# Peptides against a protein of PDB entry 4GMN, part 299

Target 1, 375 residues: chain A of PDB entry 4GMN
Amino acid sequence: RYANITLLALVTLASIGTDFQETLVKGNQGSRESPISAADEEWNGFDDADGDAMDVDQKSSSGEDQEEDYEEIDVKEDDEDDDDDSITSEMQADMERVVGADGTDDGDLEDLPTLRELIQTAVPQLIRLSNLPIDSDESLTIQSHALSALNNISWTISCLEFANGENANIHNAWYPTAKKIWRKTILPILEADSADLKLATQVTSLAWAVARVLHGETPTDGNPHRKFISLYHSSKQQAGGNSNSIEEPEDPFQGLGVKCIGVVGSLAHDPAPIEVNREVGVFLVTLLRQSNNVPPAEIVEALNQLFDIYGDEELACDKEVFWKDGFLKHLEEFLPKMRTLTKGIDKRTQPELRTRADEALLNLGRFVQYKKKHA

## One batch from the design tools (peptide; made by RFdiffusion4, then SolubleMPNN)

Design b2_p28_7_s2 (from b2_p28_7, 18 letters changed)
Fold by OpenDDE base, seed 5:
Structure b2_p28_7_s2 (fold): chain B 375 residues (1-375), chain A 28 residues (1-28)
Amino acid sequence: as target 1 above (375 residues)
Amino acid sequence: MRQALQERQYAARKKEIEEQRKELEKLL
């Protein structure tokens, strides 16, 4: 009886964490009445305020560019009116305030009572439950559900904009809690070195959500980047040998490899120690060099992490790692391989993977040109 | 695009979580 009530509470907290995400996504769609063209979300570099928008003179020579009509994938919202009555009017009002706040409201968490209770009351209990001694199938089930709830809450918060002082109240409340999740949940599970790939996937997903907010300020104790790099390599060795194939997730971006890349990329951002940045940068560039044996989704994520880490020339990692270790040459040598890889993805069977690969290819071209101009 | 696609990493579990909730509610 008490176990079932605890499990129901954990599943309910995990549900609330996802429902807040839907409210954030819907609120962000409503505020963008201006169609930011899919082109405005492209990586433009960290150009200084002298906005000479590089007119990429598309004088590419005569090839028959078949105008592949981008059939607007009318994602029929199957209006399955599953009235998910799980979202309370209070939770909806909290998320509408977070999405609708023009970034000038130094609003206290007093105005976000549901989010406050999630961060201050629920998360500390989830951390406690995720860090219980595993002595039974019941304790393993409780840990898995506590990790799922922490994952969903952490991902939802990681989807908020924190640039330019936006959501600073939420950031300030979350930041110490995120560090506590890292130290009390993520690190102990990674140190247990369990052969459980399900648990490893859950903790890596949580680690990515937490690292998307903490970046290079993520606690460096015990070299967590090396643990995730080791986990990446171990996951590749197991996929080749054991009949207990965790069914590769139907979504190529849900793979443990992609999650490991996302974590280590996030950990390598400024103000990460230069040696942490170097080890991650070398790992990511090595994936590009070995791309023939790497899933396309992992290449896309590795490229995007490289752009985010090394896009700013004012950062110490630009001079001390990117230029010093000759990363530009490796990116330039990878450009023709990326074109071949992207063209090899079937647009009909893997439309999302193709779109993200086309975007990453375009951004790779722009990034290489930017870095050549600033050399 | 990239952010919204990363946001789907846990939204894909919403259905699984909701099914688990409905199963646990039947046990109460």
Scores: peptide ipSAE 0.034, ipTM 0.688, DockQ to the pose 0.549; fails the geometry check
Fold by OpenDDE base, seed 3:
Structure b2_p28_7_s2 (fold): chain B 375 residues (1-375), chain A 28 residues (1-28)
Amino acid sequence: as target 1 above (375 residues)
Amino acid sequence: MRQALQERQYAARKKEIEEQRKELEKLL
């Protein structure tokens, strides 16, 4: 009875943490009277005024009209009005304030009561529950649900824009809590070195969400980037040995490998120590060199992390790592491999993976050209 | 694109969480 009440409360907190993401998306759509089609924010490059338009010679191959009779699959849009009874009017009002906040409010969370209670009341209890001694299947279940709730809250907050001083009040409230999650939940679980791949996947997902806000300010105690690199390699060794028990997630971007890359990439951002940046950069570039044995989703994530880490030329890591360790050469040598990899992804069976690979290929071309101009 | 991937990750998890909630509520 008490266990079931605790589990229900943890599941409810995990739900609330997810529902905030939907309200952010809906609020951001409502303020844009134009459906900005999810214009894939292509990495626009740096605004170099000298746009030499590469004439991509679209060689029009006139292939013959095969009228394939598209059977009109009458997809009944069951408008299941999923009356999302989970979104409270208070949560909706909090998200409307977050989306509409021109980043001028150096305020506290006084006007964001639901978010305040999540950060100040719920998260400290979730951290406590994630640190309970594991002595039973019940305690494992409680830990898993506490990690799920922390993950959903942390991911939702990590989807807010914090650049240019946007959401500064939320950032300032979350930042110390994110560091506490890292030190009290993530590091102890990662150090326990459990053979539980489910737990490893949960903690790595949480670590990525937290590191997306903290970046290079993530606590470097115990060299966490090396632990996630080790976890990456260990996960590959286990998958190769026991083909029977890890159902690869239907979504290739939910894999533990992608999550490890996302964590270490986020940890390598400025102001990370140059040696942390170097170790991560070398790891990511090594994945590109070994791309024949790396899942396409991990290559896409590794590229995106490399663009985010080494985009800014004013950062110390550009001179001390990117140029010094010759990363441009490796990226340029990878371009033809990326074209082959991307073309090998079936658009019919893996449309999302193909779209993200096409974007990453385009961005790789732009990034290599940009870096060559600034060499 | 990062947003759309996150939205799908959230939608899939939301359904699982709601099913788990409904099962636990039947035990109370």
Scores: peptide ipSAE 0.027, ipTM 0.676, DockQ to the pose 0.491
Fold by OpenDDE base, seed 2:
Structure b2_p28_7_s2 (fold): chain B 375 residues (1-375), chain A 28 residues (1-28)
Amino acid sequence: as target 1 above (375 residues)
Amino acid sequence: MRQALQERQYAARKKEIEEQRKELEKLL
């Protein structure tokens, strides 16, 4: 009875954590009067103040138009408006305030009571429950649900923009809690070195959400980047050996490999120690060099992480790692391989993977050109 | 774009969580 009530409470907290994301997404869509087509979130890492539109003369060699007239199957998405009235009027009002508030510097969540209670009341209990001694299947179940709730809250908060002082109050309230999740939940589970791939996937997903806010300020205690690189390699060895089909997640971006790349990439951002940045950068570039044996989704994530880490030339990692270790040459040599990889993804069976690969290819071309201009 | 990957990580989990909620509610 008490276990079931605890599990229901954990699932409810995990639900609330997702409902906040939906309200943030809806609120951000309402404030953007301009339909930024889903195609126009190009990597904006180039503040070239000089508005010389690089007329990229795409001399597309005219390969012959075989117009195969594929009939547009109008898949009527039945908009089942499941009006999931799960969003409380209070949560909606809190999210409207988050989207509309010019960043006042005080980490006070007085105007965000629901988010305050999640961070100050719920998360400390979830950390406690995720770090209980595992002595029963019940304690494992409680840990899994506590990790799920922490993951959803952490990811929701990681979807907020924190650049340029946006959402500074939320950032300041979350930052010490995120460090506590890292030290009290993530690190102990990683140090336990469990062969449980489900637990490893849960903790790695949580670690990615937390590291997307903390970046290079993530606690370096116990070299967590090496633990996630080790976990990446261990996960590849296990997938090759056990015919127990861990059903590859239907979404290729939900794989443990992608999550490991996302974590280590996030950990390598400034102000990460140059040694941490180098080890991660070498790992990511090595995946590109070995791309024939790497899932396409992991290549896409590795590219995106490389763009984020090395997009700013003013950062110490640009000079000390990117240029010193000759990463530009590896990226340039990877361009023709990326074109082949992207073209090999079937748009019908894997439309998202194809779209994200097409974008990563475009951004790789631009990134290589930029880095050549600034060499 | 990172939003769309996040939105899917959440949408898949929202459904799983809601199914888990409905299962746990039957046990109470």
Scores: peptide ipSAE 0.034, ipTM 0.686, DockQ to the pose 0.627; fails the geometry check
Fold by OpenDDE base, seed 1:
Structure b2_p28_7_s2 (fold): chain B 375 residues (1-375), chain A 28 residues (1-28)
Amino acid sequence: as target 1 above (375 residues)
Amino acid sequence: MRQALQERQYAARKKEIEEQRKELEKLL
């Protein structure tokens, strides 16, 4: 009974964390469709009269009407009105404020009550539940659901823009909590060195969401980047030995390999220690060199991380790692391989993977050209 | 485009979460 109530509460918090994201996505789409108020400036069109009627007489050839009898397959669209009334009016109002506020407000989360309660009340309990001793299948289930809820909340918050002081109030409230998730949930699970790939995938997903906000300010204690690199390699060794038992996720971007790359890439951003940046940069460049044995989605993510880490020439990592370790040469040598890889992805069967590979290829060409001008 | 993918990493679990909720509600 108490376990079931706890599980229901955890699933409800995980749901709320997802519904916040949907509301954020809908709000951000609506802000782009701001109708340009067509000010009805009656531009009185200029009356220019003249131009001649050339009468080109092209002959009608009668092609035969093949009446293809399209059997009208009456696909009853069962309109399952999924009345997904899951979005509370308060949660919607919070997300509308987050999306609509060009807010340089140093304010408390007083104006975002649902988000405040998620960060200040719910997340500390989720951290506690995710860090309980595992002594039963019930405690393992509670941990999994607590990690799920933390993941959804953390990903939702990581989808906000924090550049240039945007959402500074949310950033300031989340930042200490994100560090607490890292130190109290992610690190202890990662240090337990469990052979459970499901748990490893959950904690890696959470770590990526947290690291997308903390970047190089993510706590470097115990070299977590090396643990995620080790997890990447271990996951590849296990997949190679037992081709029958790991359902590859239907989405190639949901793979543990992609998630590991996303985590370590995020950890390597400024102001990360130069040695952490170097180890991650060398790992990512090594994936490109070994691309014949690397899934296309992992190559796309590795390229994206390299662009984000080394896109700014004013950063210490540009001089001390990118140029010093000769990364430009490796990126340039990878261009023809990336063209071949991208062309090998079927647009019909994997349209999303192809689109992202085409984008990453375009960006790789631009990035190499940029770096060559600033050499 | 990057944002929309990262959003899918946990949005894809909405159905799983809803199913889990409905199962747990039957146990209360």
Scores: peptide ipSAE 0.032, ipTM 0.691, DockQ to the pose 0.577

Design b2_p28_7_s3 (from b2_p28_7, 19 letters changed)
Fold by OpenDDE base, seed 1:
Structure b2_p28_7_s3 (fold): chain B 375 residues (1-375), chain A 28 residues (1-28)
Amino acid sequence: as target 1 above (375 residues)
Amino acid sequence: SESALQQQEYKARKQELEKQFEELKKLL
């Protein structure tokens, strides 16, 4: 299973990398068309005169009706299985190497040329484009596309397994770049306090993808968790008042609320500051307490984040936050509400949401039992 | 299957990214 995810992530990254290289090469070619001044070389063309009008005759040869025997060329439809083997030899080589056990731990991407070019060449340019001064509708459009590209790259990388030292070379190469995306792209946009909900959704999606790799090592400067919590609350207030059909994303897990929960949950992992962890943990537990007014997908995400943050009893946040702030009681009191919520999801219309809610309910029961045993 | 859902999700993300790059190429 992991191998298929890694393979698909690499194919996606390689496709992104190729499309990006082509875009950069074409963009650089357009900037290198300095107008070659067509210099005014007045080449005075020579006079040569000679006019001989030869009168060649009309011979009307009446060629005969050759019956072209249309041999039915039985075009064997070779079922060219268009195996859309759009996997370049470079993409395939990158895939084989990431599945290979001999990953160097030093962040060397010599063996991953497409991913190397994506991280080293493409991403720094996207960061630059996302940080352009907004002075026109064009600059807003460029920022939006740069954020979308960064989001897709960051999400694809965040789907690699990095636990137990897996893909350590990719992790080590990505980690400084992920911190750069956070500091140069995400934080400035969050600090600009834009009322643009589209931009807020894009930056929050990117922030989640980045924070899924950095976790509690995500820079805490300026308390970004509070900005995402504020954005969560602001998004709920806007949805209640204006029937501006922001088309609720067809996927309930693509909602801004889910993304905000995913970001702040990821930010709260060890080694995050205990006060960051506490503020996030209190936010997540408060969503469960207020679950009657919270979308099911946000409850599923909030539960998963709580399990991941507080699943290890050896972490400082277990004693200093989970037990100290009495989270077990709130999780236990939520268990019957989660059963009702999960049963209320139609398996026919929302099969994914129902499956994820059934899993989260099962895990909640196990988690409560685990914590009661270790109390 | 979870694998088929992931494949569909990545295919959708790839297609959306390709589209976004083609739009970005027109602006650059």
Scores: peptide ipSAE 0.016, ipTM 0.462, DockQ to the pose 0.232
Fold by OpenDDE base, seed 2:
Formats: C-alpha cells, structure tokens, sequence
Structure b2_p28_7_s3 (fold): chain B 375 residues (1-375), chain A 28 residues (1-28)
C-alpha cells in the first residue's frame, strides 16, 4: 500500500524532473546555447588584450565550385501559431525577479518555493529511498526510481549557470544537498561493487550531474575517481563479450563510458587534490592515445573535460600536471587523428556527434595553439 | 474510502508539484 504510493510519487518526481530538463533543453534551443553547449562555448582562451589580429592569410585555395544543384526543398513553414500564451504576467514577473535578483549570498529560496520544496523535502526522501536495503524486486524498483528522480533533479540544477556568482542562492541551497547525495547515495552504491550495469549507469549519471556542480569540491573520500575509471574499463570488457543485452543507447553521449568520463573530468577540477587531477588527466590523455579503440563520443567528452580542467594557466594543475606530465605533446599528436575521426563521422546518420566532434576539433586546435603561446 | 481520499490528496499534490515545476521551468 505505502509502496505503491511511494512508487507513484517517485515516478512523478522523475517525470517532473525530465519535463524540467526537456524544457531547459527546449528553452535553450531558442537561444543558441544548448545546455550541452556549456561545453560548446567556443574556447577562445583568456582574452589577453594584445589585439594583434594575426591576419591568418586564408590562402584561398580555389576549390573548384562544384555547383551542387541544391534542390530548394520548399519546407512549408506550417505556421502553427500555437499561441501557447502560457507565460502568464505573474510568471514573467517571477522571471524578472530571478534575473534581476542581485545575488543575496544567503541560500534563501524564499522566492523559489518549488525549488525549496524539491531540495528540502523531496531530495532528502529520495536519498533515504535510494539507501533502502535491497531485499526484494520492489526495493530494487524503488531504488531505481529514487535514483532516476535524483538524477533528473540534479541534472536540471546542473544546467544552471553558477559562474561569476550567478544563481548563488540556488547554488548555496543545492551545495549541501549535492554533497549529501554524493555521500549517502553515490558512494554507498559504488562501494557495494554491484555487477548490475543498469544500477551502475544510473548512479554514474547521477554522479555526473552532482559533480558538474561540486567539481573539485566533490568529496574525495574513498577515491571515487578510481571507482569510475575502474567502472569505465569494466564496462568496455563486458561490452566486448555479450553484444546482445545492453543496447548501446541510441544517443552516443548517453553511454556509460561518456558518463564515467564526465564524472572523473568534473572531479578533477580545481580545488581537487593534485593526485586526483593527475590520475584523471593521465586517464583522459591515455584515451586519446588509444583513440582507435574508443567511441567518438567518449573522445569528444574526454577533450572537453581536458579543456575545462587545464584551460586556466593560473591553476596549480597546469604547472604540476599538464606541463610536468607533457600533456601538450599528446594533444598535438592527437590533432591529426581527431581530424580523421571527425571526418569519418557521417553527418547524415550522426549529425549531433558530428557537430560536437567538429567543435571539439576546433577547440583542440585553439587549445594547442594557446598552450604553445603560453609555454 | 480512505484509498480514494489518498488518491485525491496524491493527485492534488502531483498537480501542485507539476505547477510548481512549471514555475521553476520559467526561472531557468
């Protein structure tokens, strides 16, 4: 009786979290910035104000204009004026308050009663439900739904900008709860070392969402980065044997390998211990060196994580890891391989993977040039 | 019956959470 109500509540919280994430993705599709585009920010380096515009003489290689007769596919804009005037004037005023609320440093969510109820009421119950003893198929189902709900809430919050003190009230309210999810939900499941790849995928997705907000402030207790690196390798060994049962997700970026890379990359950011940063950086660079056996989506994620971790030269990890361990040479040697890899992706069958690979290739070129200039 | 009341309270709380989430979606 209570189990059915709890299950229904968990399915509802998971649905609401999905609908919220989908609305963020759709709202952000109206602005060019996909929530995945936080990694698609064209890495311009730090603006050193020395505007020596190197005129890169684009030698116009006169590629012969093959006039490919682009048949004008008359895409009838069906103007479905779905006047979804669902933005009430009260909601617009609440949006203006959130955008205009000068960041009071207090994690006070007085103006955000929903988010307050999610963080203060829902999440602590979901954490409890994810930690139930697994003694039945019902308890396993409850855990899976609790993890799904925590994942959707955590992913949604991780799509907020927190740089430069943006959304500081939300960040400050979420931060202690995110640490609690990590310590109470993620770590115990990782320590249990279950052969359940579905559970491992759920906990890794949740761990990535949490680590995208906590970064290097994620609790390092028990060396969780090594657990995710081990899970990455174990997942590759299992996929090689039993091709039948775990359909690789249709989306290459939803794979367990990508999620493991995203987690460990996020864990390696400053102020992570230099030893954690080094182990992750060596893992990521090793994937690039072994790229012939690595899925393209994992290469894209590994590159983006390397840019984010080592983009700032003022960080201790730049000197103590990036330069000391000779990562620039490995990135430079990978550049021609990345060009070949990217060109090998069919734009027709995998348009998203191709776009993100083209962007990662561009950013790799810029990153290598930047690091060479600042050497 | 108590079961019908619990289903109504659940539906009301679901609708309130859905409404609250639609408000949150607008803040993002």
Amino acid sequence: as target 1 above (375 residues)
Amino acid sequence: SESALQQQEYKARKQELEKQFEELKKLL
Scores: peptide ipSAE 0.016, ipTM 0.503, DockQ to the pose 0.026
Fold by OpenDDE base, seed 5:
Structure b2_p28_7_s3 (fold): chain B 375 residues (1-375), chain A 28 residues (1-28)
Amino acid sequence: as target 1 above (375 residues)
Amino acid sequence: SESALQQQEYKARKQELEKQFEELKKLL
């Protein structure tokens, strides 16, 4: 039953993405068909009025040839690193790791042609639109809509189960495209360090959707986890200074703080570098220590991320981070605070937040008991 | 029922995508 609803959602998204791509192509062609053909109207010749040839005498002024010895400044052609729109050798090596050694092209979407067109044709156009130079309110609006479309596509795909080889064909087709969204859309916007909280919220939403599929295989170049941790702190400082209601989204789980936690949590999964995992784990555990000043929805998300990151005792991060940095003690000390926090949420006014907090509290109790038995 | 919630979420996401697509068509 779930599979049929998810399939119908993907088919609908793919139809919209295809219709969008066709509209982009038609819009760019329509600007070229301005009929330049109207300029061939016969400009009737101006009459040859008999302007007398004034003999202007050849004064031979001998200008002295000052040979200014222009030193050839050897302009080293800075090799413009042609940003080879090719799959980087790193992306190629990562693709070869996902394509298991049996040459079944499990990336074939023959049975899903509409989803194939979305991934292969529509998403690359949305990436290009998200990277346009921002020179006008119009270009900013185009970028915002492109990011929203990428976010909706990426979130829909991230709702598929990929565990145990489920939907492997969709995973294999999406994986290189998800890395391209990360490298070409998310990283450049994060590096531009814009003070625009709307843009930051859009890119963080997209980053979470992408990172929910890529996990610890998300590119670590430029330490994006630190950028999202910084964005989390900056967003809290701005909300504290202006008593102008930044309209906290009516849904507490749609806040920028929750999205930042979701991104960095996803980035910290195996096989992420142990230092990335440590920095994220310390950030999440620090939120639990500071829980008196943290929104309940962010605490729920931080707990879920900690369970997902450190739930497997066979992973290197369990020994090298969870046990080594003493996270169990902090989770155990937080358990009574979480009971108080959860009981403080009104079931009548915030039923979803209360349900998610009750679940996170149950899981925290189970997780602490599990880790104590496996110590 | 979980199936009714999922159908509402699906309809909401579909409507939001249709709206975003129509707004984007006006800019192009």
Scores: peptide ipSAE 0.016, ipTM 0.465, DockQ to the pose 0.192
Fold by OpenDDE base, seed 4:
Parts: sequence; structure tokens; C-alpha cells
Structure b2_p28_7_s3 (fold): chain B 375 residues (1-375), chain A 28 residues (1-28)
Amino acid sequence: as target 1 above (375 residues)
Amino acid sequence: SESALQQQEYKARKQELEKQFEELKKLL
């Protein structure tokens, strides 16, 4: 399973990397054609030099029309079926290497040239484009596309396994870049406090993808978890007032609320500051307590985040937050509600939501049993 | 299957990125 996901992720990344390199090369050529203001060389006036044009009577030698017999080069239209699905030999080599490399090399992408160029060349330009001053609809469009590209790249990388030192070379190459995306793209947009829910959704999606790799090592400067919690609450208040349906994405798991939960959950992992963990944990547990007014997809995500954050009893957050703040009681009290919620999801109309809710319910039962045994 | 859903998601992401890059090429 993982190998096919990783392979597909790499095909996607490699394709993106190549298309982006080609775009950067073309764009950098266009920026060099900034006309160097040709210095106004003062065009010194036409001096009327009376130069007697000698009438050179060059006889028109009638060169005979040699009918060059253009041999019809039978251009065989080789129907190059431009199966534009042509994974370049370099992309294929990168794919084979990422699937095979138990790479002991700490952050070296020598063997992954396409991914290296994506991380080192493409992503920094996307960060630049996402940080352009917004002064026009065009600059807003550029920002939106740059954020979407960063989101897709970051999300694709976040689908790689990094546990147990897997893909350590990619992790080590991505990690500083992910922090750079966070500090240079995500934080400035969050600080701008824009009422634009579209932009907020894009930046939150990107933040989730980045935080899925950085976890508790995500920079805590400016308390970004509180901003995403605030955004969660703000989004719920706005959805209640303006019947301008921002069409809730047809996929319940693509909603801004789910994305906010995914971000803050990821930010709360060890080694996050205990107070960050507490604030997020309390937020997530509060969603479960208020579950009657919370979309099922957000409940599923909140549960998964709680399992991931508090699944390890050796972590400081288990003792300092989970047990101290009495989270077990809230999870136990929620278990019958989750059974009702899950049963209320129509398997025919929402098969994915139902499957993920059935899994989350199963995991909740196991998690509660685990925590009761370790109390 | 989960793998087929993921394949569709990645294919959709690829196509969306290709489109976004073609749009970025027009704006740069």
C-alpha cells in the first residue's frame, strides 16, 4: 500500500518539479528582457554629407532558375501518440530511488535530482510568489495559485512515511523548507487577519500539510494554534449569518473546520510546549462535548488527532494534560454519542465519511480501554 | 479501495498543479 502511494506521490512531485523548472527557466528569461534602458545615446544629427552616390551599374545577371527538385521528404507523421504521461527517465529514476533507498545520507538528495530541484528551486519561488504585495486581482490570483501549488507539494511530501527513519534524506531536505513555508508564507498571511475565507482555507490547508511533517516542532512564534482555533470559531459564525453558501466542499473532510482541527492537532504533538498541547487538547475535547453542533467529519478528525497526541503514555502531555485535565472522562462520555453519530451517517450517500467514522469509533473504544488500563 | 481513492486524489492534484502552473506561466 505505502509503496504505491509513495510512488504516485513521487510521480506527482517529479511532474510538478519538471513543469516548475521549465516555468522558472522561461520566467527568468522573460525577466532578463527587462529592456535595459538603452542609455539615450544622443542621436547626433544627420550631418548632410553630400556623398556623391556613384551609380554602380551592376548588371543584373539573369541567374537561371535552377528548379531545385525539392524531394518531398515524406514526413511520416509518426503519430507520436503524445501520451503526455511520459514519466521522464529522471522522474522514473527518482521514483525507483525513493522506493528503494534506505538512504543513510542525512538530507542529501544527490540521488533525487527532481525532488532536490523541487525543494531547493521551485518551493522558494512559490514562497516568493505567495508573499507578493496584494495590490490587484492579479496579485491575489498569483498568491492563490502559489498557495495551491505549495499545498499540493507539501501535502504530497507529507504522505511519505518518516517514522523510524524512513525517507530520512527527504525529511531532512524538506524540514528546513517546511519551516520556511511556515515562517514566510503561513505566518504572514495569518498575521494579516484577512476576512477572506478562501485565502484562510488555502493557508489552513497548506498549514496542515506542513504541520503533518513538522508536528510539535512547528514554530510556536505568535501562537499559531490560537489563530487556527480562532479561525475555526470565526468560520462557524460566518457560516451561520450569510446564506452565501461558500459551497461547503462536497467532501466533508475538505472543510475549513476539518483543516483547522488537522493543523492544531498536528501542532500539539510532542515536543510542542505543554500549554500549546493543553489549549489544543481542550479545544478538541470541547468539540466532542459539543458534538451535536459539530459536523461528523470534524469529530472524526478531532478523535484521530486526540489519539495521535495522547497515544503515548511516556510523553509529558499524557500526565500533564490528558490525566490532569480529565480527558478520559470526556472520551468515555462521548463513546455512546459517537456510536449514535456513526450510525446516523448514511453508508449510501456518504460511504467515506461512514467508513472513517466507523474506524474512529473502533479506535475510540480501544483508546478508552487502553487509557483505563494505564490509569 | 483506499489505494484507488488515493490514486484519484493524486491524479486530481497533478492535474490541478499542471493547470496552476500554466496559469502561473501566464502571470509571470
Scores: peptide ipSAE 0.016, ipTM 0.467, DockQ to the pose 0.218

